# Peptides against a protein of PDB entry 5T59, part 80

Target 1, 112 residues: chain A of PDB entry 5T59
Amino acid sequence: TTPTMQSTSLLTEHLGYPPISLVDDIINAVNEIMYKCTNAMEKYLMQRNIIGKKDFSDEIKIGTAKLESLLENSVDKNFDKLELYVLRNILSIPSDLLEENRFRLLHHEKLV
Target 2, 90 residues: chain B of PDB entry 5T59
Amino acid sequence: EHIRFQRLVQVCNKALEESIRKLQSWEKIHECFPNYGQTREGIENLTVCQQQVIKLWSNLSRVEFDAIFHERSIEEKLNQLDDLINKARS

## One batch from the design tools (peptide; made by RFdiffusion4, then SolubleMPNN)

Design b2_p18_2_s2 (from b2_p18_2, 8 letters changed)
Fold by OpenDDE base, seed 2:
Structure b2_p18_2_s2 (fold): chain B 112 residues (1-112), chain C 90 residues (1-90), chain A 18 residues (1-18)
Amino acid sequence: as target 1 above (112 residues)
Amino acid sequence: as target 2 above (90 residues)
Amino acid sequence: SELEKKYKELDELEKLLE
């Protein structure tokens, strides 16, 4: 189930970039989005940190940090799964296409 | 016939959905702000914040992932891959 | 472009949380 060097080479040739590059883009994007979301949340609440005569700034900071950690852990878990799935099941070449004669076919198709 | 790009979209959506799931829980949100959330105004603020951040998550991910898919021409490439595989098996 | 429009919308949304 693990991608072979041959598969990676063929896919890189086909895609114009290594398969892992797509996954990296996705993961980098979601990480950026994640921190934008948590930052926005903190800013929003910190602008509303005083209710009555009580300042909730400390609680807000701690709370948003907890949410960030929660989201971070979830993102890591789910997108690690995504990486494995994409590389194994989407950006993959079946074994029958890795045969010598099939390899020739792939090259032929590229040249056409 | 063309299945790989569909799968890519699906797995991305699933990962995004599962990642944000706990933030969709009001209970989880409230637990992080136990005293703040005991005030009426605090509850209102948290409610709006929760709604907006989830919306931001959804919209940002949509735009960014679409941009990635476009820049990588992944739909076309995956369709071509499907075609090559199908042809080789015929 | 449609993508640019979406970015503008996102900017507005993000500002709501700032």
Scores: peptide ipSAE 0.057, ipTM 0.908, DockQ to the pose 0.010
Fold by OpenDDE base, seed 5:
Structure b2_p18_2_s2 (fold): chain B 112 residues (1-112), chain C 90 residues (1-90), chain A 18 residues (1-18)
Amino acid sequence: as target 1 above (112 residues)
Amino acid sequence: as target 2 above (90 residues)
Amino acid sequence: SELEKKYKELDELEKLLE
């Protein structure tokens, strides 16, 4: 299930930032890395675009674009799953601690 | 006792591994360069390129994710969360 | 720092792919 507002508030207080912020950092990082990798690949091959008397520049550009698309789709899929898992199973508060008496205890521990 | 941070590391590694899986396939790489890959020199270039890109992916992700975890103090915070949960249940 | 060293190594790797 989706995290409750109560859970988000408690975790934000504990972490010092909203739980989603961590996921955002991770996703932003992998996206940056992804494009760095594909850019590096294109540059490497473009420096080696001529074999014999044939220029393969167009094929290289198309090919690297295809690989970028494949990687992009895979990143999106897998890190969407990651986001869901992290927010539901890692950055989560068990239901038994969301009871009123347990809620107060958690808050009290933060103040001590 | 402390399990949440371990799970975070595991799921991050899994996502990274699965994301790069298709680029690890020589067949997939070669399919994107059908004529270039028919030349000896082209095959050599693609082989080196594939190897280096995978290496770059792995190394960049390691450094960047470690930096994020440090900046967010996530190991400490998740350990504390585990402790709080255990204490509340005792 | 160790982190700075790692970034330096990565920069060299990126140059290798250029």
Scores: peptide ipSAE 0.056, ipTM 0.907, DockQ to the pose 0.010
Fold by OpenDDE base, seed 3:
Structure b2_p18_2_s2 (fold): chain B 112 residues (1-112), chain C 90 residues (1-90), chain A 18 residues (1-18)
Amino acid sequence: as target 1 above (112 residues)
Amino acid sequence: as target 2 above (90 residues)
Amino acid sequence: SELEKKYKELDELEKLLE
């Protein structure tokens, strides 16, 4: 189920920020981590690019780029699922609490 | 009683684990470096690189995600949400 | 302080790969 405007408003009031902001933080963090990892790999291997008399610099650059693409695809897929799950199942308000009387109750409980 | 924060942690861990899964495959790593990986020294370098990157991935994600959860006070907020829902249904 | 220690450990780990 897709979050309603009412649900988003209530959660924003409760959290102090829109629910999507948490997901954005998580996704931004993992993207940063991803590129740090691939950059570290490339640097490590490029410092060890000569084996015997052969220079493997070109292969290392291409190989690392392939791994980066592989990781990017996996991150995108899995964290898209995460976003959907978090917004639908964790940062969600049951339908019974979206009724008028329950809506007021939630607001009242916050203020008490 | 409090379940939402636990679920958040679980889904984050799951996403992180699944994202790094292919890099945990030696075959996949070696495939990206077909000639480099034909040398003894190359294999050694790739092995160390793979192991350390996986550790880096795990450790960075733990630190960064914990920081996010703290900054957003998400455990407290989700516990409160659970309490509100349970109270409304009682 | 515990968080600081974790960051230091991560920095050391990153340096191993750089």
Scores: peptide ipSAE 0.043, ipTM 0.905, DockQ to the pose 0.010
Fold by OpenDDE base, seed 1:
Structure b2_p18_2_s2 (fold): chain B 112 residues (1-112), chain C 90 residues (1-90), chain A 18 residues (1-18)
Amino acid sequence: as target 1 above (112 residues)
Amino acid sequence: as target 2 above (90 residues)
Amino acid sequence: SELEKKYKELDELEKLLE
């Protein structure tokens, strides 16, 4: 079920911010964390790029890039699902509360 | 009675867990470093790196998500939403 | 605060991986 404009408006009033803003915060946070992790991994290995007489810098760069790509794809997939779930099932208003009488109740509760 | 915030936490944890799953695979890590991982020292470095990255992922996500939830007062707001729904249905 | 302590610990962990 797709959220309606009415539910979005009511939730925005209730939350003090649009529901999507919470999801945006979460997604932005995980993206930042993701790149911190991959960057840390690359730097850690690049500081240990020489074993014996062989320099593995190129392999490390390619390998970490592959892992970053894998992580990016997984994050995108799973947090897209999260976004849909949150907006449809958590930050949602049941149809019975979208009726006129219930709408007034919600508004009244905020004002009192 | 209050279920929405619990569900939010659960779905966040699930998304985080599933996102890092491939990095938890030693085989997957090793495949990305086929020659480096054939050396003893390389294996040791990769092992430490993998463990620390997973730890960093887990700890950063916990702290950052908790901060977001606090800043957005989402537990309180979702509990209130649950209460409103239950009240309306009574 | 406990939160600040956690951030510091995480910063140290990040430095360890640098």
Scores: peptide ipSAE 0.058, ipTM 0.907, DockQ to the pose 0.010

Design b2_p18_2_s3 (from b2_p18_2, 5 letters changed)
Fold by OpenDDE base, seed 2:
Structure b2_p18_2_s3 (fold): chain B 112 residues (1-112), chain C 90 residues (1-90), chain A 18 residues (1-18)
Amino acid sequence: as target 1 above (112 residues)
Amino acid sequence: as target 2 above (90 residues)
Amino acid sequence: SELEKKFEELDEEEKKEL
């Protein structure tokens, strides 16, 4: 199920920030980590680009780019799933609490 | 009683594990460096890279995600959410 | 190892930024 505007508003009030902001932080973090990892690998291999008489610089650049793409695709897929799961199953309010009387109760609890 | 934060940690770990899975495959790594990986030194360098990048991935993820969870006070907020839901249903 | 040190440096830098 997709979160409603009402659910988002209540959760925003409870959290102090929109639920999507947490997901954004997580995704931004993993993207940063991903590029740090691939960059470090490329730099290390480029320092060791010559084996014997042969220069493997071009192969290293292409190979690391392929690995980066592979990792990017996997990160995108898995963290898209994570986003959906978090927003639907973790940062969610059951429908029974979205009824008028329950809605007011939740709001009242925040004010007390 | 409190289940949401545990689930958050679990799904984060799962996403991280699945994301790095292909880099844990030596075959996938070697395929990206077909000629370089035919040399002894190349194999050694790739092996070190593979091992260290996996470690870096794990360590950075742990530190970064814990920082996010702390800054967002998400454990406390999710526990409170669980309590509110349980209270409303009682 | 050299790579290990480099990765550790990245880790430490990240910790400082958080």
Scores: peptide ipSAE 0.072, ipTM 0.901, DockQ to the pose 0.010; fails the geometry check
Fold by OpenDDE base, seed 3:
Structure b2_p18_2_s3 (fold): chain B 112 residues (1-112), chain C 90 residues (1-90), chain A 18 residues (1-18)
Amino acid sequence: as target 1 above (112 residues)
Amino acid sequence: as target 2 above (90 residues)
Amino acid sequence: SELEKKFEELDEEEKKEL
């Protein structure tokens, strides 16, 4: 099930930020890491681009680009799943706490 | 009692592990460098490169995700959420 | 694990939606 507006509001109040902001931080971080990894790989191989008398620079550039694409696709797929899981199962409010009396309890506990 | 933060860590690790899985395949790496990988030196370089990038992936993700969790105070907030839910159900 | 099962379920749901 998708989060309700009420759930989002309550969680935002509790967290001090919208739940999606945490997911955004995680996704932005992994994207940065991904490109750092592929860049490091390319640089390492480009420093070793000549074997014997043959220059493999073009093959290295194409190959690392292919690996980057492969990693991008995998990151997108798996972190889309992560986003859904976090928002539905971790940063979620049970239905019984969405009742009026439970809503008041949440506010009361925060203020005390 | 406190379960949400543990789940967050687990799902992050799972996503990271599954994302790097294909790069852990030597066959996939070699396919991207068909001629380079036919040389002895090329194979050696690719082997080291593969190992290093996987380690870099793991180390960077650990450091940056921990920083995010700290900055967002997410462990404390999730523990409080667990406590609140448990209290409401008692 | 339970987490792995849930992750797999989400994968199947995503495949159906796409």
Scores: peptide ipSAE 0.074, ipTM 0.910, DockQ to the pose 0.016
Fold by OpenDDE base, seed 1:
Structure b2_p18_2_s3 (fold): chain B 112 residues (1-112), chain C 90 residues (1-90), chain A 18 residues (1-18)
Amino acid sequence: as target 1 above (112 residues)
Amino acid sequence: as target 2 above (90 residues)
Amino acid sequence: SELEKKFEELDEEEKKEL
């Protein structure tokens, strides 16, 4: 199920930031790592682009681009699932805590 | 008692593992370099490259994700959330 | 694991949404 506005507000108060911000940090990080990895791969192979008398630069560029696309698709797929899981199952408040009496408890704990 | 942070770590590891899975396939790597991979030196270079990139992926993700978790104090916050839930249910 | 099962379920849901 989709998180409610109430749960988002309560979690934001508890965390000090919106729950989605954590997911954003994670996704931004993995994207950065992904491109660092693909760049490193390309650089490594381009430094070794000549074997014998043949230059494989074009093949290396195309091949690395294909691998990058493959990795991008996989990252997108898996971290979309991660986002859903985190927001629904980790950064979530059970319905019993969304009741008025429990809501007061959360505020009380924060103030103490 | 505290389960949410453990789940966060697990799902992060799962996503990272599944994301890099195809690059762990030698067949997939070789398919992208059909002529380069037909040479002895090419195979050697691709092998090292594959190993290094997987290592880089693992190391960078560990460092960066740990930094995020620290900056967001997420372990503490999730533990507190677990405690609140348990307290409310008692 | 239970987490793995849940993760796979989300995969199926995502496929439907995309």
Scores: peptide ipSAE 0.071, ipTM 0.910, DockQ to the pose 0.016
Fold by OpenDDE base, seed 4:
Structure b2_p18_2_s3 (fold): chain B 112 residues (1-112), chain C 90 residues (1-90), chain A 18 residues (1-18)
Amino acid sequence: as target 1 above (112 residues)
Amino acid sequence: as target 2 above (90 residues)
Amino acid sequence: SELEKKFEELDEEEKKEL
């Protein structure tokens, strides 16, 4: 079940930000981490690119790029699932509470 | 009674774990470096690299996600949400 | 776990959308 506009509004008021903003922060963070990891891998191996008389720089670049792509695909898949789960099951309001009474409770709690 | 924040942490960990799973496969790593991995020194380098990147992944994700959770006050907010829901149902 | 089940269910749904 996709969150309703009403639930989004209520949660935004409660959180101080839209629920999607939390997910965006998480996804942006993991993307940054992902590229830091792949960059670290490439740099580490490029510092060790010569073995004997052979230069493996090209192979290292290609190989690291492949690993990056693999990781990108996995991150995309798993964090899409995360987004759905968070928005549907964590940052959600039960349908039976999506009424005027629930809204009043939020306002009441803010004022008291 | 408070369940939402725990679930958030769990799903984050799950997503992180599943995302890095393929890099934990030596076979997949080696396949990306077929000639480099035929040398003793290359194998050693790849092994260390694999271990380091996995650790880096784990450490960075922990630090960054904790920072996000703190900045968004998400534990408190989710606990409050749980309380509000429970109160409304009582 | 309940989380695991829900996550897997979402995985299946996403596969259909992709």
Scores: peptide ipSAE 0.070, ipTM 0.910, DockQ to the pose 0.016

Design b2_p18_2_s4 (from b2_p18_2 with E12K E16L E18K)
Fold by OpenDDE base, seed 1:
Structure b2_p18_2_s4 (fold): chain B 112 residues (1-112), chain C 90 residues (1-90), chain A 18 residues (1-18)
Amino acid sequence: as target 1 above (112 residues)
Amino acid sequence: as target 2 above (90 residues)
Amino acid sequence: SELEEKFEELEKEEELEK
């Protein structure tokens, strides 16, 4: 379930960084990508904002903003799930390795 | 034997796929541009835009996530973690 | 957890691939 302080410390030693740092990198990256995508979409459509004699600039701005909002909500939900899954099921140490003797083994492997 | 990195890749792909799902819906796209999408040119522009954005999403995410995984040496570290766990249980 | 349950399908796929 919830990662322990001991697990976090051991993983930090093993990884060379706190487990949450990897998740932060992933989330920061997807956020950057998200806004690049929405910006590209807006720019593409704004370059094609006039059809016939009608200017659709306002509709394009509103529409792209709506899509951005939808994407933001979806990214937030799915990557919150990702964070939980990664920290609980991937970057985790089984209870048997949290025993004193196994703890020493991990330290030994790190030092070698 | 080595399962953690595979799981990481899978969950990343799943999150990316589910995040872009609504933008893959033509109906959802069209709803955001009700009048623009009533024109032939508008439909064409939206179609191309949708396709390009989805490709951009896929390409950027692949490049950026691979860079993160490399910078963090996460495949190696997760494989080592799997090995440690297996060793401890043997 | 509720969020964990959302990845059940992924977990099943992982078990199948193992």
Scores: peptide ipSAE 0.049, ipTM 0.902, DockQ to the pose 0.019
Fold by OpenDDE base, seed 5:
Order: structure tokens, then C-alpha cells, then sequence
Structure b2_p18_2_s4 (fold): chain B 112 residues (1-112), chain C 90 residues (1-90), chain A 18 residues (1-18)
């Protein structure tokens, strides 16, 4: 189930930032890492592009681009699932704590 | 007692592992370089490249994710959340 | 998917640890 506005507000107060911000950081990081990896692969192979008398530069560029696409698709799929899981199951407040009495307890605990 | 941060780490690791799985396949790597991979030197280069990129993926993800978790104080915050929930239920 | 299965397992484990 989708987090409620109340849950988001309470968690934002607790965390000091909106829950989605953590997920955004994670996703941004993995995207950066992904492109660093593919770039490194291309550079490594391009330094070894000539075997015998044949230049494989074009094939290397195309091949690394294909691998990048495969990785992009996998990252998108898996981290979309991660986002849902984190927001629904980790950064979540049980329904029993969303009642008025429990809401006050959260505020009280913060003040203590 | 404290479970949320552990689950966060686990799901992050799972997502990272599944994301790199296809690059761990030699067959998929070779398919992207059909002519290059028909040469002895090409196979050797691809093998080393594959190993290095997987290591790079692992190392960079560890460093960056740890930095995020630290900057967001997420372990502490999730532990506190667990404590609040447990306290409310007691 | 494998990830979905893992998520389900993680969720179950979380419930058991509570």
C-alpha cells in the first residue's frame, strides 16, 4: 500500500528529511556508479582495440553500449522494486501508531 | 529488536546483486563482442574486463551507499523508529 | 522475479523478528 500523507509527515519529522530523499540518494548513486562502470569498461577495451592488424574500435563501442543498455534496464527494474519496498515496509509506520493517541506519543517522545 | 536497518542493507544488496547479474554472464559479454571475442587476446581482455567491472561495481556501491547511510543517519533513525514502535506496543 | 521473492522473504523475516 502507498504511504499516507500522515506517515510521510511523521517520518519526515523523525528523519529530518522526507523518506523519498533517501531513496533518491540511493538511486542517484547507483546510476552514477553504473555509468562509471560502463565507461571504465569501454576505456579498458579501447586501450586494447587492435589485435594483430585489425582494429576493433567500432565493435568495442557498439558492444559496450549494448552492455550499458542491459545494465540500465536491470538497474531500473530492481531499484524501482527497492523503492517500493523501502517506502512501504522499512520507512513505514504501523497503522496502530497512526491513531490519534499514538500520534501524540510520537510528538511526546521527540520532546523528551 | 532492531530490524529495519538490517532489512535496508539486505534489500540494497539484493538490488545491487540482481542488477549486475547479467554482466556476470560470460555468454552475454561474448555476444556483445562477436568478432573481438573470437581472438585469443580478445577473450583474455574481455575476461579481465568483466572481472574488473564487477569488482568496481561492488567497491563503488559499498563506498557510496555507506556514505549515504552515514549522511542520512539512517541506522540511528531506523533503530529509533523500531524503539518507538516497540514502546508504543508495550 | 527473484527480487520479488527476496522481498517477500525479507518481509516474512521482519514479521517474525517483531
Amino acid sequence: as target 1 above (112 residues)
Amino acid sequence: as target 2 above (90 residues)
Amino acid sequence: SELEEKFEELEKEEELEK
Scores: peptide ipSAE 0.050, ipTM 0.899, DockQ to the pose 0.020
Fold by OpenDDE base, seed 3:
Structure b2_p18_2_s4 (fold): chain B 112 residues (1-112), chain C 90 residues (1-90), chain A 18 residues (1-18)
Amino acid sequence: as target 1 above (112 residues)
Amino acid sequence: as target 2 above (90 residues)
Amino acid sequence: SELEEKFEELEKEEELEK
């Protein structure tokens, strides 16, 4: 079930911010973490780029880029699912509460 | 009675676990470094990298997500939402 | 290990940013 404008408005009033803002924070955080992880790995390996007489710098750069891409794709996929789940199943208002009387009740309870 | 915040934590953990799953595969890691990983030292370095990246992923996500939840007061707000819904249905 | 130290530094840095 797709969130309605009414649900969004009510939840925004309740939360003090739009529901999507929470999801945005989560997604931004995981993206930052992702790049920190891959950056750390690249730096470590680049400090150990020579084994014997061979320089693996180019392979390390390409390899870490591939890992980053792999992780990016996985993050995008899984956190898109998270976004949908949160907005539809967690930050949601049941249809019975969207009726006029229930709507007023929610507003009243907030003020009391 | 209060279920929404628990669900939020669960879905966050699931997304994090599924996102890092491919990096938990040694085969996937080795495929990215086919020649480097043919050396003893290379294997050792990659092994350490894999282990530490997974740990860093877990630790950073825990700290960051907890901070977000706190800043957004989401546990309290979701509990209140549960209460309102339950009250309306009674 | 050196990598462990690097990751610890990153973790601490992230913690301090909050």
Scores: peptide ipSAE 0.067, ipTM 0.900, DockQ to the pose 0.010; fails the geometry check
Fold by OpenDDE base, seed 4:
Structure b2_p18_2_s4 (fold): chain B 112 residues (1-112), chain C 90 residues (1-90), chain A 18 residues (1-18)
Amino acid sequence: as target 1 above (112 residues)
Amino acid sequence: as target 2 above (90 residues)
Amino acid sequence: SELEEKFEELEKEEELEK
């Protein structure tokens, strides 16, 4: 289930930032890494674009673009799952702690 | 006792592993370079490229994710969360 | 693993949402 507003608020107070911010950092990082990897691959192959008398530059560009697309799709899929998992199962507060008495306990612990 | 941070690391590793899985397939790599991969030299280049990109993926992700976890103090915060939850249930 | 099972479940949910 989707995290409640109360859960988000409590976690934000605890973390010092909204839970989604951590996920955003992770996703932004992997996207950056992804493009660095594909760029490196393209550069490596483009430095080796001529074999014999044939220039494979066009094929390399197309091929690396295809690989990038494949990687993008995979990253999107898997990190969407990651986002859901993190927000639902890691950065989550059990329902029993969202009750009034437990809420006070969390507040008390912060003050102590 | 402390489980949330471990799970975070595990799910990150899983997502990274599954994301790079297709690039680990030689067949898929070769399909993207049908003519280039028909040459001996091309095959050699693709092989090295594949190995290097996988290593780069692993190394960069390790460094960047560790940095994020540190900057966000997430291990400490998740451990504290575990403790709070356990205490509340006791 | 438990993590793997949950991850797969989320994958299925995501596919259904598309």
Scores: peptide ipSAE 0.058, ipTM 0.908, DockQ to the pose 0.016; fails the geometry check

Design b2_p18_3_s1 (from b2_p18_3, 9 letters changed)
Fold by OpenDDE base, seed 1:
Structure b2_p18_3_s1 (fold): chain B 112 residues (1-112), chain C 90 residues (1-90), chain A 18 residues (1-18)
Amino acid sequence: as target 1 above (112 residues)
Amino acid sequence: as target 2 above (90 residues)
Amino acid sequence: SSEEEELKKFEKEIDESL
């Protein structure tokens, strides 16, 4: 199920930021890390591109690109699941707390 | 009592682990470098590279995710949320 | 859907690890 507008508003008030912002931070971070890793891999191998009398630069570039794509696809898949899980099961408010009496309680607790 | 932050950490770890899983496969690494990996020196380089990338992935993700969690005060906020829910249900 | 099924599996794995 998709989070309600009310849930999002309450969580935003509680967190001080929209729930999606946390997910965005996580996803942005992993993407940055991913490209740092692939870049490091390429650079490491390119510094070792010549073995004997053969230059493997082209193969290294192609191979690293393939691995980058593989990692990118896996990151996308798994962190899409993460996003859904976080928004549905972690950054969520049970329906009973969305009732008027419980809603007042949440606001009261914030003000106290 | 407090379960949401634990779940957040677990789901992050799982996503990170599953994302890097294929790079942990030597077969998948080797198949991307078929000729390079036929040389002794190439195999050695790929082995070291694979290990270093996995370590880099793990270390960077730990540092960056902890920083995010701290900046967003998410442990405290999720604990408070758990407390509110438990209080409301008691 | 396939996506929902995969998500359920994912959730189950997380829940079992708790």
Scores: peptide ipSAE 0.236, ipTM 0.929, DockQ to the pose 0.853
Fold by OpenDDE base, seed 5:
Structure b2_p18_3_s1 (fold): chain B 112 residues (1-112), chain C 90 residues (1-90), chain A 18 residues (1-18)
Amino acid sequence: as target 1 above (112 residues)
Amino acid sequence: as target 2 above (90 residues)
Amino acid sequence: SSEEEELKKFEKEIDESL
């Protein structure tokens, strides 16, 4: 199920930020890490691009690009699932508590 | 009692592990460097590179995700959420 | 949908790890 506006508002008040902001931070971080990993791999191999009398620079560049694409596709798939899971199951309010009387209780607990 | 933060850590770890899984395959690595990987030195370099990338992935993700969790105070907030829900149901 | 089914599998795996 998709988070409701009510849930988002209540959670934003509780967290001090919208729930999606946490997910955004996580996704941004993993994308940065992904780039750092592939860049490090390319640099490492480019420092070792000559074996014997052959220069493998072009093959290394193409190969690392292929691995980057592979990793990117996997990251996108798995962190899309993560986003849905977090928003539906972690940063969520049970439906039975999304009633007027329950809303007041949550607000009351925050204030006292 | 407190379950939401544990689930957050678990889902993050799972996503990270599944994302790097294909890079853990030697066959996938070698396929990207067909001629380079036909040399002894090339195989050695690719082996070390693969290991280093996996370690870098693990270390960077740990540091960055912990920083996010700290900045967002998410453990405390999720524990409080669990407590509020449990209290409301009691 | 296929996406929903994949999500359910994902959720199950997480729940079983608890």
Scores: peptide ipSAE 0.237, ipTM 0.929, DockQ to the pose 0.880
Fold by OpenDDE base, seed 2:
Structure b2_p18_3_s1 (fold): chain B 112 residues (1-112), chain C 90 residues (1-90), chain A 18 residues (1-18)
Amino acid sequence: as target 1 above (112 residues)
Amino acid sequence: as target 2 above (90 residues)
Amino acid sequence: SSEEEELKKFEKEIDESL
């Protein structure tokens, strides 16, 4: 079930912010964390780029880039699912509560 | 009675766990560093690096997500939503 | 859609974990 404008409005009033804002915060956070992790990995290995007489800097840069891409793809897929799940199943109002009588109840509770 | 916040935590954990799963594979890590990983010292470095990244991922996610949940008062709001729904159906 | 099916699977997994 796709969220309706009515549902979004009611939830926005209840939450004090649009439901999508929470999801945006989560996604922005994980993206930031993701790049912090990959950056840390690259820096750690680049500090250890020479083994014996061989410099592995180029291989490290390419390898970490590949891992970053792998992580990016996984994050995108899983958090897209998360977004849909949250908006449909967590930050949602059952259809029966969108009826006139139930709608009044929600407004009443807000005013009390 | 209150189920929505629990579900939020669960889905966040699941998404985080599934996202990092491929980095938990030593084989995938090693494949990205084929020559570096053929040296003893390289293997040691990659092993430590892998462990540290996973820990960093877990720790940062916990701290940041908890901060978001707190700033958005989402547990309270979701509990209230559950209560409203339950009341309406009673 | 394929995406919808994947979402349903995801939802099922979450529901089962409750």
Scores: peptide ipSAE 0.242, ipTM 0.930, DockQ to the pose 0.875
Fold by OpenDDE base, seed 4:
Structure b2_p18_3_s1 (fold): chain B 112 residues (1-112), chain C 90 residues (1-90), chain A 18 residues (1-18)
Amino acid sequence: as target 1 above (112 residues)
Amino acid sequence: as target 2 above (90 residues)
Amino acid sequence: SSEEEELKKFEKEIDESL
């Protein structure tokens, strides 16, 4: 189930930030890490591009680009799942607590 | 009692592990460098490169994710959330 | 949907790891 507006509001109040902000931080971080990894790989191989008097620079560039694309696709897929999981199962308010009486209780805890 | 933060850590690890899985495949790596990987030196270089990338992936993700969790105080907040839920259901 | 099935599988794997 998709998080409700009410759930988002309550969690935002509790967290001090919207739940999606945490996910955004995670996704931004992994994207940065991903490109650091692929860049490092390309740099490492480009320093070793000549073997037996053959220049493999073009192949290295193409190959690392392919791996980057592969990693991008995998990251996108898995962290999309992560986003949904986090928002649905971790940063979520059970339905029984979204009822009027429970809602008041939660607010009371914040105000007291 | 406190389960949400544990789940967060687990799902992060799962996503990271699954994301890097393709790069852990030597066959997949080799396919991207078909001629380079036909040389002895090329194989050696690719092997080292593969290992280094995986290590870098693991290390950077650990450091960065821990920093995020700390800055967002997410463990504390999730524990509090668990407590609130448990209290409400008691 | 395929997406939903994949998500359910993902959730199951996480839950089983707990």
Scores: peptide ipSAE 0.242, ipTM 0.930, DockQ to the pose 0.944

